# Peptides against a protein of PDB entry 2AKA: the designs that were tried, part 196

Target 1, 299 residues: chain A of PDB entry 2AKA
Amino acid sequence: MEDLIPLVNRLQDAFSAIGQNADLDLPQIAVVGGQSAGKSSVLENFVGRDFLPRGSGIVTRRPLVLQLVNSTTEYAEFLHCKGKKFTDFEEVRLEIEAETDRVTGTNKGISPVPINLRVYSPHVLNLTLVDLPGMTKVPVGDQPPDIEFQIRDMLMQFVTKENCLILAVSPANSDLANSDALKIAKEVDPQGQRTIGVITKLDLMDEGTDARDVLENKLLPLRRGYIGVVNRSQKDIDGKKDITAALAAERKFFLSHPSYRHLADRMGTPYLQKVLNQQLTNHIRDTLPGLRNKLQSQL

## One batch from the design tools (peptide; made by RFdiffusion4, then SolubleMPNN)

Design b2_p27_3_s1 (from b2_p27_3, 10 letters changed)
Fold by OpenDDE base, seed 2:
Parts: sequence; structure tokens; C-alpha cells
Structure b2_p27_3_s1 (fold): chain B 299 residues (1-299), chain A 27 residues (1-27)
Amino acid sequence: as target 1 above (299 residues)
Amino acid sequence: SAAEQAGLQRIEALFPELDALAAKLAA
């Protein structure tokens, strides 16, 4: 079958050019989670590069439409600066920060206007994700006191759409029953039909505890299940630990852990990429018969 | 605007591919 993800990417780009990107119900995956849940680390692990803004508080302040494209070459392109190819991923990070600040100003506010980033790489599967601001209850710096509700409203613009899949990112070292990601997913997807669970920070759980029941889909069942991952520590990120080495350590973690060894072939970042590619492809296929007519009515 | 018109033309240019793929999936 022809790869459907690049076709949907071209549709996304075309609608963004006419200012209708926010109104599109295109098949896509929205990434949701609390601040510090590990969302940015998961996305960087897919690319194998450090390229997302880092810091305290709300780091992602605009939706980031991340289009991963399998290619023989490695480079990035932004929709807002067509024709410029980025080969240094530190420059990609700086461009995200600059483009964010251009729209939001210096007060660290948020904007619903997406940044569209395409990454070509031999190390990725075709995959499109929408990274959304992390949910928070605590304003930082000069952020407005209602920032929590502004973030929530922004997330709802994506996750309420029928053709939107939800990647719910939750840290294992916190109470999963109180996960912000799982709460918002349950609100808009009460039957758990559109939600994929990601459990981060499995390596940071208290001694003698594990997330086995969650990962086996027994505690809070989702139709699409859960995938556990182990991200680099903040120390490893600051020390510029290689992502390839971190992925090898993740594999070793699952294989060596008594509670997870039997699940190891269905865990980790590489498996997550494969599952998301397959699920997005299948979702596009299922929605495509009605897509052409819907698009015509919006022109 | 010229940018909007160019965007609309790009969308319309994708319709033959969408129709072809939809037909394959419906068969």
C-alpha cells in the first residue's frame, strides 16, 4: 500500500498556508501530558537529536506539528521559512525558540498558532505528531494567572476532534490514577478508543514498586494499550549523552527488570515508533473515504 | 490573497491522488 502519511502531510501544509490549520479534522496524533512528564524526550528519541526547547515551567508554548519523514538524507525544514534546510539541530532548537517568542512575546505566554517542522532522516519512520503545551496549575514568570485554562482550551481544540488520536504521556513515578494526560483523555475519549498510553520514568520508581499492571492494560484499560519507555535523565541530557546509547540502555532496562522482561519486545522507544506509524497509517486509511468530500466542502 | 489562492490550488492538486487511493481502499 502507498504510504498515506506523506499525503496527509501535504494536506496539512496546504491548509496551514490558508490559515485553516486549526479547523482541520485531519487524521493525526496529539501528544498530551503534564509538565515534566517526558513528552519532549520521547519526541527527541524518535529523531535521535536534541532539538526541542529545554527549561523550567512551560517549555512548549505553541503546538508543534512534527512531521517525521524517512529519507536517505538528514535535515529539517520549517513551513514558515521554506527553502532553508537545517542540518544542525541546535539551530532547529533556536528557530523554535525564536519563532515562539516572535508570536508570544517576552511574557512566556502561549499561542494556538502551530509551528510546522518537518524532519527528514534515515533513522525515523514516517510519523506526524502534534506536540502540545504541558498541562500545569502553576504560572511561571510573567505568565497570566489563567494559564492553566488557556493550555486546557488549546489542548481541547485538538483532542476533541474525532479523527485525532491521543498520545497520553504519564510518568510512572507519580500516581497514574491522577495523571493529567489520562484525565483529559478520559474526558474526551471515555471509551478509550482514540488514546494510546505512554508510561515514562519507569527507572525512577520506588524500590519494590512497578507499573506492570498498567503496562499489561489491567489497571486503566485502553483499547490501544500502553507502552513503557525510559528517557535520558536530566544529568544525561546536560552531559550530552548520546541518544543511541540511551536507547540501548532502555532495552537493557526492560530485559533485566523482573517485572518487565516478559513485555520487553513490546516496550521501548523503537517499538513505540513502529506502533504509532502503524496506528496512524491505519487511521488515515479508515478516514480517507470521507476525507475528500469533507475537504471539498471546506474550500 | 495570492498566498491563499496558491494554498487552495495545492489542495485541489491533491484530489486526484485522494480519489485514486479512496477507490483502491473501497475495492
Scores: peptide ipSAE 0.197, ipTM 0.812, DockQ to the pose 0.772
Fold by OpenDDE base, seed 4:
Structure b2_p27_3_s1 (fold): chain B 299 residues (1-299), chain A 27 residues (1-27)
Amino acid sequence: as target 1 above (299 residues)
Amino acid sequence: SAAEQAGLQRIEALFPELDALAAKLAA
């Protein structure tokens, strides 16, 4: 079963060279969420490195196909610069920014052309995620006034695919009923069959409030449920708080919180990573029998 | 293009593995 994700990664890499085929429906997980929902922090917490662009507004401006590969070594590789191994994850961040700007220009526009990044690490499970631009209603900088719709259209290219699982990232300190991630997921997955909910910013909720009902899958039920996480604050990121320390703090948060302690073993970034690995693996297993025939028909 | 052709070749090269896995999953 562990070989399924790497196989799909090779397929994904091969298809990226051909270009975007509208009929391509590879089993994958698309990450969706509003701006500042905590998507980047979740992904960085999987790797244990700071490597994603940061800032206000739209950070991800191209789909980032993030292929995590469990390995004895730690390095990153981009599909667009094969053979170059990145061991400094700051250089990875810079390459993402440079490659994004190369295609989108300086106006902070978006492009549907993916960046393919593979990260080898002893700290990751095999997992492929497609990080998508954060949903926004307000253009920043020189972004086109219709940027909201451009982002939406881009997201729809991924999340409408039947073999696409949706990682819907929503902050707990905002009205979950108004979550951009859950709204788009509900639109394309009305039965909640393909959606995994991630609830961030649980540590930033108002005093006396909690997301227990959400995390227990009682408020807005998803077949695949919800997983709560606690990311580093912006202050922690700016202060270069170690991700390992942050993960320990996250564990402590869930264990010590009266509303979440009973869920603690089914919460947090490590559990999320495990669940996503399992969900993706199982999803590949379920879809693979038809995949070969579909691929043949597209050649 | 050469890149497209290379991509197609890579996909075709994966077919034996796909077939093997598909067969295992169907059993």
Scores: peptide ipSAE 0.166, ipTM 0.792, DockQ to the pose 0.809
Fold by OpenDDE base, seed 5:
Structure b2_p27_3_s1 (fold): chain B 299 residues (1-299), chain A 27 residues (1-27)
Amino acid sequence: as target 1 above (299 residues)
Amino acid sequence: SAAEQAGLQRIEALFPELDALAAKLAA
């Protein structure tokens, strides 16, 4: 079972070369969330490196196919520049920005053409995620006034697929009933069969409030449940706070919090990574026979 | 196109592994 995710990665790379018109419903996890929901921080916490573009407004402007591969070595590779190994993750960030700008230009527009990034690391589990642009209502810079709908249309290309799992990232310090991530997930997955909820910013909730009912799957039930995480603050990111230290602080947060202590073993970034690896592996297993037959019919 | 054909060839090259894995999982 350990080889299922790498096999699907090779399929995904092969399909990326055929172009956007390959209507292949590959088993994958699409990451959705509003602007500033903590989506990028969750992904960086998996790798243990700062490597994603940061800034105000729409940061992710192209889908990022992030392929995490457990390895004895640590480096990154892009599909668009084969043979170049990146060991400096700041250079990875710069390459994402450069490759984004190459296609979208300088107007901060979006493109549905994915960037394929593979990260080899001893600190990751095998996991493939598709990071999608954050949902926003407010255009920035030279963005068209309909940018909200352009983003939505792009997300729908992924999340409407039957074999797409949805990682819905929502901040706890905002009204969860109004979460863009949960709204889009409910629209395309009304029975909550394909959606995994991630609740960020639990440490930023008002005193006397908690997300216990959400995390216990009592408020907005998902078959695959919810996992709470605590990301680095923007101040901590700007100050280059170590991710390992942040993960220790996250563990301490859940263990010490009166409302979350009983859930602590089913919370946090390491647990999320494990769950996603297991769920993706099982999902690939369940979909592989149908995928094989579909591929054979298209050849 | 040449790129599409190359992509299809790469997919075909994975079929033996997919078949072996599918057989193992069905078993």
Scores: peptide ipSAE 0.178, ipTM 0.804, DockQ to the pose 0.789
Fold by OpenDDE base, seed 3:
Structure b2_p27_3_s1 (fold): chain B 299 residues (1-299), chain A 27 residues (1-27)
Amino acid sequence: as target 1 above (299 residues)
Amino acid sequence: SAAEQAGLQRIEALFPELDALAAKLAA
């Protein structure tokens, strides 16, 4: 079963070369959430490196197909830069920004054309995620006035697909009933069959409040449940706090919190990574026979 | 286009592996 995700990665790479990304219902996990929901931090915590663009407003402006591959070596490769191995993850960040700007221009527009990034690391499980632009209601800078709708339309191209799992990232310090991620997930997955909830910013909740009912799957039940995580603060990121230290702090948070201690073994970034690997592997297994038949009919 | 054709060929090259895995999973 360990080879299923790499096989789908090769399919994704092949389809990306054809340019027909919109017509493929490949088994994948799309990451959705509002701006500043903590999506980028979750992805970086999986890799254990700072490599995603940072900034105010919409940071992800193209879909990022992030293919994590467990390996004895650590390096990154882009599909658009075949044969170039990146060992400096700051250069990976710069390449994402440059490739984004090449297609979208300097006006911070969006494009539905994905960037394909593969990261080999001994610290990752095999996992493929599609990071999507953060949902926003307010244009920033030179963004078009209809940017909200452009983002929604882009997200819908992914999340409406039957074989797309949805990683819905919501901050705990905001009203979860108003979560953009959970709203879009419910629109396309009303029975909650394809949605995995991630609750970020649990450490930023008001004193005397907690997300226990959500994490116990009692408030807004999803078949695949919820996983709480604690990302690095912006101060920690700016201070270049080590991700290993952040993961230890996350573990300590759950173990020491009265409302979450009993859930601690089913919380945190390492557990999330494991669950996503298992969910994606199982999903590929279930969909692969049908996918093969569909592929043959399109040839 | 040539790029599309090359992409299709790469997909077709994966079919034996897909079939082998599908058979293993059905088993």
Scores: peptide ipSAE 0.185, ipTM 0.803, DockQ to the pose 0.827

Design b2_p27_3_s2 (from b2_p27_3, 13 letters changed)
Fold by OpenDDE base, seed 3:
Structure b2_p27_3_s2 (fold): chain B 299 residues (1-299), chain A 27 residues (1-27)
Amino acid sequence: as target 1 above (299 residues)
Amino acid sequence: SAEEAEGLARVQALDPELDALQARLAA
């Protein structure tokens, strides 16, 4: 089963060359959430490196197909830069920014054309995610006034697909009933069959409040449930706090919190990574016969 | 286009691997 995700990665790479006209619904996980919901921090915590663009407003402006591959070596490769191995993850960040700007220009517009990034690391499980632009209602800089709808339309191209799982990232320090991620997930997955909830910023909730009911799947039930995580603060990121130290702090947070202690073994970034690996693997297994039949009919 | 043709060829080359994997998963 360990080879299922790498096989689908090769299919994704092949389909990227065919373009958007390939009606192939590949098994994948799309990451959705509002701006500043903590999506980038979750992905970086999986890798254990700072490598995603940072800034105010829309950081992700193209879909990022992030292929994590467990390996004895640590390096990254882009599909658009075949043969170049990146060992400095700051250069990975710069390449994402440069490749984004090459297609979208400097006006911070968006493009539906994916960037394909593969990261080999001994610290990751096999996992493929499609990071999507953060949902926003407020244009920033030179963004078009209809940027909200452009982002929404882009997200819909992924999340409406039957074989697409949805990683809905919501901050706990905001009203979860009004979560942009959960709203879009409910629109395309009304029965909650394809949606995995991630609750970030649990450490930033007001004193005397908690997200226990959400994490116990009692408030807004999803078949695949919810997983809480604690990301590095912006201060910690700016201070270059080590991700390993942040993961230890996350574990301590759940173990020491009265409302979450009993859930601690089913919370945190390492558990999320394991769950996503397992769910994606199982999803690939279940969808592979149908995918193969569709492929054969097009060949 | 040439790029589309290359993509299709790559997909076709993966079919035997998909078949083998499907067979293994069905066992």
Scores: peptide ipSAE 0.148, ipTM 0.788, DockQ to the pose 0.814
Fold by OpenDDE base, seed 4:
Structure b2_p27_3_s2 (fold): chain B 299 residues (1-299), chain A 27 residues (1-27)
Amino acid sequence: as target 1 above (299 residues)
Amino acid sequence: SAEEAEGLARVQALDPELDALQARLAA
């Protein structure tokens, strides 16, 4: 079953070369969330490396097709830099920034043209995610005033597809009812069939409050449920806190928290990665017959 | 373009693998 994701990755790479004219609804997981919701930290925690652009405001400005591949070796490859192996993940970050700027310019604009990044690692499960620009209401730099809608339109190109699963990332320290991620997910997936909820910043909730009802799928039910995670703080990131240490702290957080202890085995980044791998694999299996038929009709 | 042609060729090359996989899933 693990072979399904790599196969779809090859399809995804091939279709990226054909361009956007291929109306193929590939099984994939799109990552959506407001700016600073913790999306980048979740993805970096999967890899165990710092490799995504950081900053205030908009960070992801092009879709990032992140293909995680379990391997005995650790390196990254870009589809636009064929044959170049990156072993320094700082160089990966720089390449993402450079390639983004190459297309969008210096104005911090957005582009719907994906960056395709494959990461081989012994520390990952096979998993493909499409990281999408964070939803925002505030333009930064020389972004157009309508950047919010441009981002939304870009997201809609992905999340409206029937074979697209939605990883909705929402911070717990904000009103979940106002979650940009859950709002857009509800718009395109009103029955909550394609949406996986991720609740970040559980460690930053006000004293005496918790997200237990959300995590137990009682407040805003999703068929695929919710998974809570605890990311590194910005201070921890700036201080270069080791991701492995952060994952241990996350585990400790759930185990020690009175409201979450009973859920601890179904929480945290490692569990999230496992669930996403399984859900994507199953989703590919379920969609493959239809995908095959569509492919044959286009060949 | 050459890139599009390469992409199409790669997709075509995957068809046998998809067929085999579909057959396995149907069993």
Scores: peptide ipSAE 0.134, ipTM 0.780, DockQ to the pose 0.811
Fold by OpenDDE base, seed 1:
Structure b2_p27_3_s2 (fold): chain B 299 residues (1-299), chain A 27 residues (1-27)
Amino acid sequence: as target 1 above (299 residues)
Amino acid sequence: SAEEAEGLARVQALDPELDALQARLAA
């Protein structure tokens, strides 16, 4: 079953060349969340490298198809610059920024055209995610006043597809009932069949409060449940805190917290990565017959 | 377009692998 994700990756790469005219419902996981919900930090924690654009406002402005591939070597490749191997992940970040600006211009606009990034690493499981722009209500810089709706429309192109799983990223230090991620997920997946909840910022909750009921799937039930994570703080990121050390701190957080100790083995970034790998693999297996039939009908 | 044609050709080239995988999963 380990070969399913790489095979779909090759299909995804091939479809990127066909452009937007290919209404292909590929099995995939779309990552959705409000701005500053912690999406980028979750993805970087999977890789163990700082490689995503950072800043205030809308950081992700194009869909990023992130293909993680377990390998003995560590490097990244972009589909738009074939043959170039990136071993410096700072250069990966710069390439994402440059390629984004090339298409969107300098006004910090958005584009629905994906960036395809493959990361080979000994520290990852095979996993493909589509990182989508963060939902926002406030335009920044020279962004058009309707940027909220442009982002929403872009997200809907992915999350409305039946074969799209939704990784809904919500911060624990905000009202979950008002989570942008869970709202959009509920709109397109009202029965919670395709949605996996990720709860970030558990370490930033007010003293005497916890997200236990959410994490136990009792407050807003999802069929696929919730996984809590603790990301590096912005200070830790700016200070280049080691991700391995941050993952150890995350484990310690769950083990030592009275409300989460009993859930600790089903929490944290490493567990999330395993679950997503398994969910995607199983999803590909289940959808492959239908996918093949659709592909053959278009050929 | 030429790019679309190349994309379609690549998808077609993957069909035998998809067939083999589907057969293995069905067994």
Scores: peptide ipSAE 0.152, ipTM 0.790, DockQ to the pose 0.822
Fold by OpenDDE base, seed 2:
Structure b2_p27_3_s2 (fold): chain B 299 residues (1-299), chain A 27 residues (1-27)
Amino acid sequence: as target 1 above (299 residues)
Amino acid sequence: SAEEAEGLARVQALDPELDALQARLAA
């Protein structure tokens, strides 16, 4: 079953070349959440590299199809730059920014046209994620007043599709009942069949409070459950704290916390990556007959 | 375009692989 995700990646690339990527209901995982919910940090922690754009306001302005591929070598490549291998992940970040600006201009607008990035690494499991713009109510810079609705419309192009799983990222230090990620997931997946919950910022909760009931799937039940993670602080990111060291600190956090110790083996970024790989693999297997029929009808 | 034609050819070339994989999963 190890070849299922790479095969679907080749399909994604091929359909992108013919301009049908947006209309294709391929088995995939869309990442949704409010601005500053920690989505980018989760993705960078999977790769073990700093490679995503950073800044204030809306950082992700185009869908990023991130294809992680287990390999003996470490490098990245873009579908729009065929044959170019990136070994410096700072150059990967710069290419994402440049390609985003090329399409959206200087007004910090958004575009539904995906960027396709493949990362080969010995440190990753095979996994494909679609990083989507963070939900916001506040326009920044020269963004149009209706930017909130533009973002929502873009997200709906992905999350309404039956073969799309939803990775809903919510910060623990905010009211979970008001989570933008869980709200949009509930709208398109009312039975919670396609949604995986990620709870970030567990280390930033008020003293004497915890998210135990959420993580135990007792407060807002999802069929696929919740996984807690601890990302690097903004200070740690700015200081270029090593991601490997941050993952060790995350493990220590769960093991040492009285409310989370019993869950520690089912928490953290490495466990999340494993679960997502398994969930996506199984989902591809289940959807393959329907996918093949659809492909044959379009050829 | 040449790019579209190449993309379509790649999709067609994947059909035998999909068939083989589906057969393996059904067994």
Scores: peptide ipSAE 0.150, ipTM 0.794, DockQ to the pose 0.789

Design b2_p27_3_s3 (from b2_p27_3, 13 letters changed)
Fold by OpenDDE base, seed 5:
Structure b2_p27_3_s3 (fold): chain B 299 residues (1-299), chain A 27 residues (1-27)
Amino acid sequence: as target 1 above (299 residues)
Amino acid sequence: SAAEQQGLAEIEALFPELDALVQRLLA
């Protein structure tokens, strides 16, 4: 079957030039989660590189359209600097930070204007995600006092769209019933048709507790289900622990855990990547005829 | 704007490929 994702990527790039008011609901996956939910770590685990801004509070301050493309070569390209190939992923991180600051200023404000980043890698499946700012309740530093609402409004611009799938990232070591990601997903997708649940920090749960009922889709059922992942700890990230080694440790975690062993083949970052690729491909197939018709009426 | 015009031109250029793909998906 022809890869549908690359065509949608080209459309997405073209629409980015028209600006925010392109009333075109492209088939996409928006990534939502509270601050420190582990969103950045999930995305970096797909690429196998550290390339996203890090820190306390809101690190993602603009939507990041992350286009993963399977390729024989490994490099990144930004839409705002066409023709420049990045092979150093630290430079990719710095460019995201610089481009964010250029638009938002130094006040840690947010902007709804996306950054478009394409990553070519032999280690990825074709997958496009829109990383959105982490939901917060409390402004930090020089952030505007209404930053929570600004973030929510930004998220709503994406997640309310019919053709938007929602990757809801929730940490297991917090009350999942109160997950900001699951709450916003339930608000805009009350039937759970567009939402994929990701449960992070399963390794940080208290002894004698587990997220089995959530992962088995019994507690808060989603049609597309839940996938558990284990990310590198902050200590491991700071220590530059290899992502490949972390993925092996993740597999071992699920296989050795009494509550998750039976689910192990449907858990972990590699499985998540596969599921997202398939879900996006199918979603594009289902929505593309409607998109074509809409475009034809506007051209 | 020039950027908007370029974006529109790119979409117009992609439309035949999109249309052909949709036709194949519906066949």
Scores: peptide ipSAE 0.420, ipTM 0.911, DockQ to the pose 0.705
Fold by OpenDDE base, seed 1:
Structure b2_p27_3_s3 (fold): chain B 299 residues (1-299), chain A 27 residues (1-27)
Amino acid sequence: as target 1 above (299 residues)
Amino acid sequence: SAAEQQGLAEIEALFPELDALVQRLLA
């Protein structure tokens, strides 16, 4: 199957140079969720590296276009630093922070201007995701009082687009009916056609409770369904617990849990990555003729 | 801007590949 994702990545890079005025609805997956929903952890689990900014409050302050590319070598490249190969993922994190601060200033503001990061790795499938700022209701530090609305407006710029798939990340240890991710997804995708549900923090649910009905797509049906994942705890992250070990623990969690054992082969980060790769590939295939026609009319 | 012009040039350069790919997909 032809590498549709790499072609779209090249288009995405080219469009990023033109700026926000490229009214081209590229097929993409936008990652949405509340603060601390586990979005960044899901992305890091795909790469198998710690490379995203961490902290309290709004961690992602610019859209991060994360282009995962299967390769024999492991390194990262930024579009704003063409030709520089990053092999230390701590340096990748620092570059994201520096580039974020360069545009947003020191006041922890947000900017709609994407950071484009390409990660080459033998451990990834070809996959492009747009990590968006976490939805919040509470300004932190020097953030403007309207930061909630600024974030919402930024998210809406992505998720309202017809060719945007939505990866809605919701924690299981919170009321899913109140999930910011599912709410925004339902607002722009009321029929649940473009939304993929990710349920995090399944390991942090109260005893005697489970998300089985959600994961079985019975509670809040999405056409593309739900995938449960177990991310590293904050303690595990602070302790630099190996992501490979965390993925093994995730697999064990699903296999050993009475409510999830029967779903275990359709759960976890590796399965999520496969599903996203397949769905993005198919989505690109479906949208690419229309994209070609639009481009042809503009060229 | 120079960046915009470069982006446009890159898109123009990619278009034949995109077009060929779409033709193969519709085939």
Scores: peptide ipSAE 0.428, ipTM 0.913, DockQ to the pose 0.741
Fold by OpenDDE base, seed 4:
Structure b2_p27_3_s3 (fold): chain B 299 residues (1-299), chain A 27 residues (1-27)
Amino acid sequence: as target 1 above (299 residues)
Amino acid sequence: SAAEQQGLAEIEALFPELDALVQRLLA
């Protein structure tokens, strides 16, 4: 089973060269959520590095195919600049921004053309995620007034595919019933078969409130359940709080919280990464025979 | 395009490995 994700990564790279016309439903996990839902922080916490664009409004403006590969070495590679190894993750961030701007221009527009980023690290499990633009109703900069619909259309190209799992990221300090992530997931996965819920900002909930019922899968049940995480605050990010310390604080949060202590072993970023690795691996195993047959018919 | 041709060639090259893996999974 260890070779399943790497093989699909190689297929994904090859399909990226052919463009969007490849009617191939690759097994993948699409990450969806509203702006500021904490998606970028979840992904950075997997890597243990700050490497994603930050800012107000729509930060992710192209799909980011993030291929995490367990390795003895730590570096990143982009498909669009083959042979260049990035060891400074600030340069990775800058390259994402530059490559985004190269295609979309400086108007903060969006493009459906993915950026393919592979990160080798001893701190990651093999995991591929497609980070998608955050859902928003408010255009920023020179974005067109219909940017909300452009984002939705882009997301639908991924999440409607049968072999796409959905990582729905929702903040706990907002009305979960109004979660953009869960709404879009429910639209394309009404039975909750393909959706994994992530609840962020559990540390920012009002005193005396908790998301226990959500995390116990009692409020809005998903077959694949929910995992709570605690990301670094913006203050922590600005203060350059390291991700290792943040992960320790997250563990402490769940263990010490009266409402979550009994769930603590099934919560937090490390557990989420493990679950996603397992879910993706199993999903690849289940879908790979069909993918082989489809490819065989097209070659 | 040259990029599309390269992508197709890469897929063709990967297919035997994919096929072999699927055979192992189904065994």
Scores: peptide ipSAE 0.421, ipTM 0.910, DockQ to the pose 0.734
Fold by OpenDDE base, seed 3:
Structure b2_p27_3_s3 (fold): chain B 299 residues (1-299), chain A 27 residues (1-27)
Amino acid sequence: as target 1 above (299 residues)
Amino acid sequence: SAAEQQGLAEIEALFPELDALVQRLLA
């Protein structure tokens, strides 16, 4: 079973060459959430490196197919620059920015054309995620006034697919009933069969409030449940706080919090990574026979 | 297009491995 995710990764790479019109429903996990929901921090915490674009507004402007591969070595590779190994993750960030700007131009527009990034690391489980642009209602810079709808349309291209799992990232310090991630997930997955909830910013909730009912799957039930995480603060990121130290702090947070201590073994970034690996592997197993048959009919 | 044809060729090249894996999963 260890080879299922890597095989699908190779299929994803091959399909990227076919372009946007590929009528292929690959087993994948699409990451959705509002701007500043903490999506990028979750992904970086999996890798243990800072490598995603940062800034105000829409940071992710193209789909990022992030293929994490457990390996004895640590490096990254892009599909658009085959043969180049990146060992400096700052250069990875710069390449994402440059490749994004190359396609979208300088107007901070969006493009549905994916960037394919593979990260080899001893610190990751095999896991593939499609990071999607953050949902926003407010155009920034030279973005078109209809950018909200453009983003929505882009997201819908992924999340409407039957073989797409949805990682819905919502901040706990906002009204979860109004979560953009959960709203879009409910629209395309009304029975909550394909959606995994991630609750970020649990450490930023108002005193006397907690997300216990959400994390216990009692408020907005999802078949696949919810996992809480604590990301580094922007101050911690700017201060170059080590991700390992941040993961230890996250563990301590859940263990010490009266509302979450009983859930602590089913919370945090390492547990999320494990769950996503398992769910993706199982999802691939379940969908691969159908995919094989579909592919055979198209060849 | 040439790019589409290349993608199709890459998929075709993976198909034997894919098929073998599917067979193992269904056994």
Scores: peptide ipSAE 0.376, ipTM 0.899, DockQ to the pose 0.756

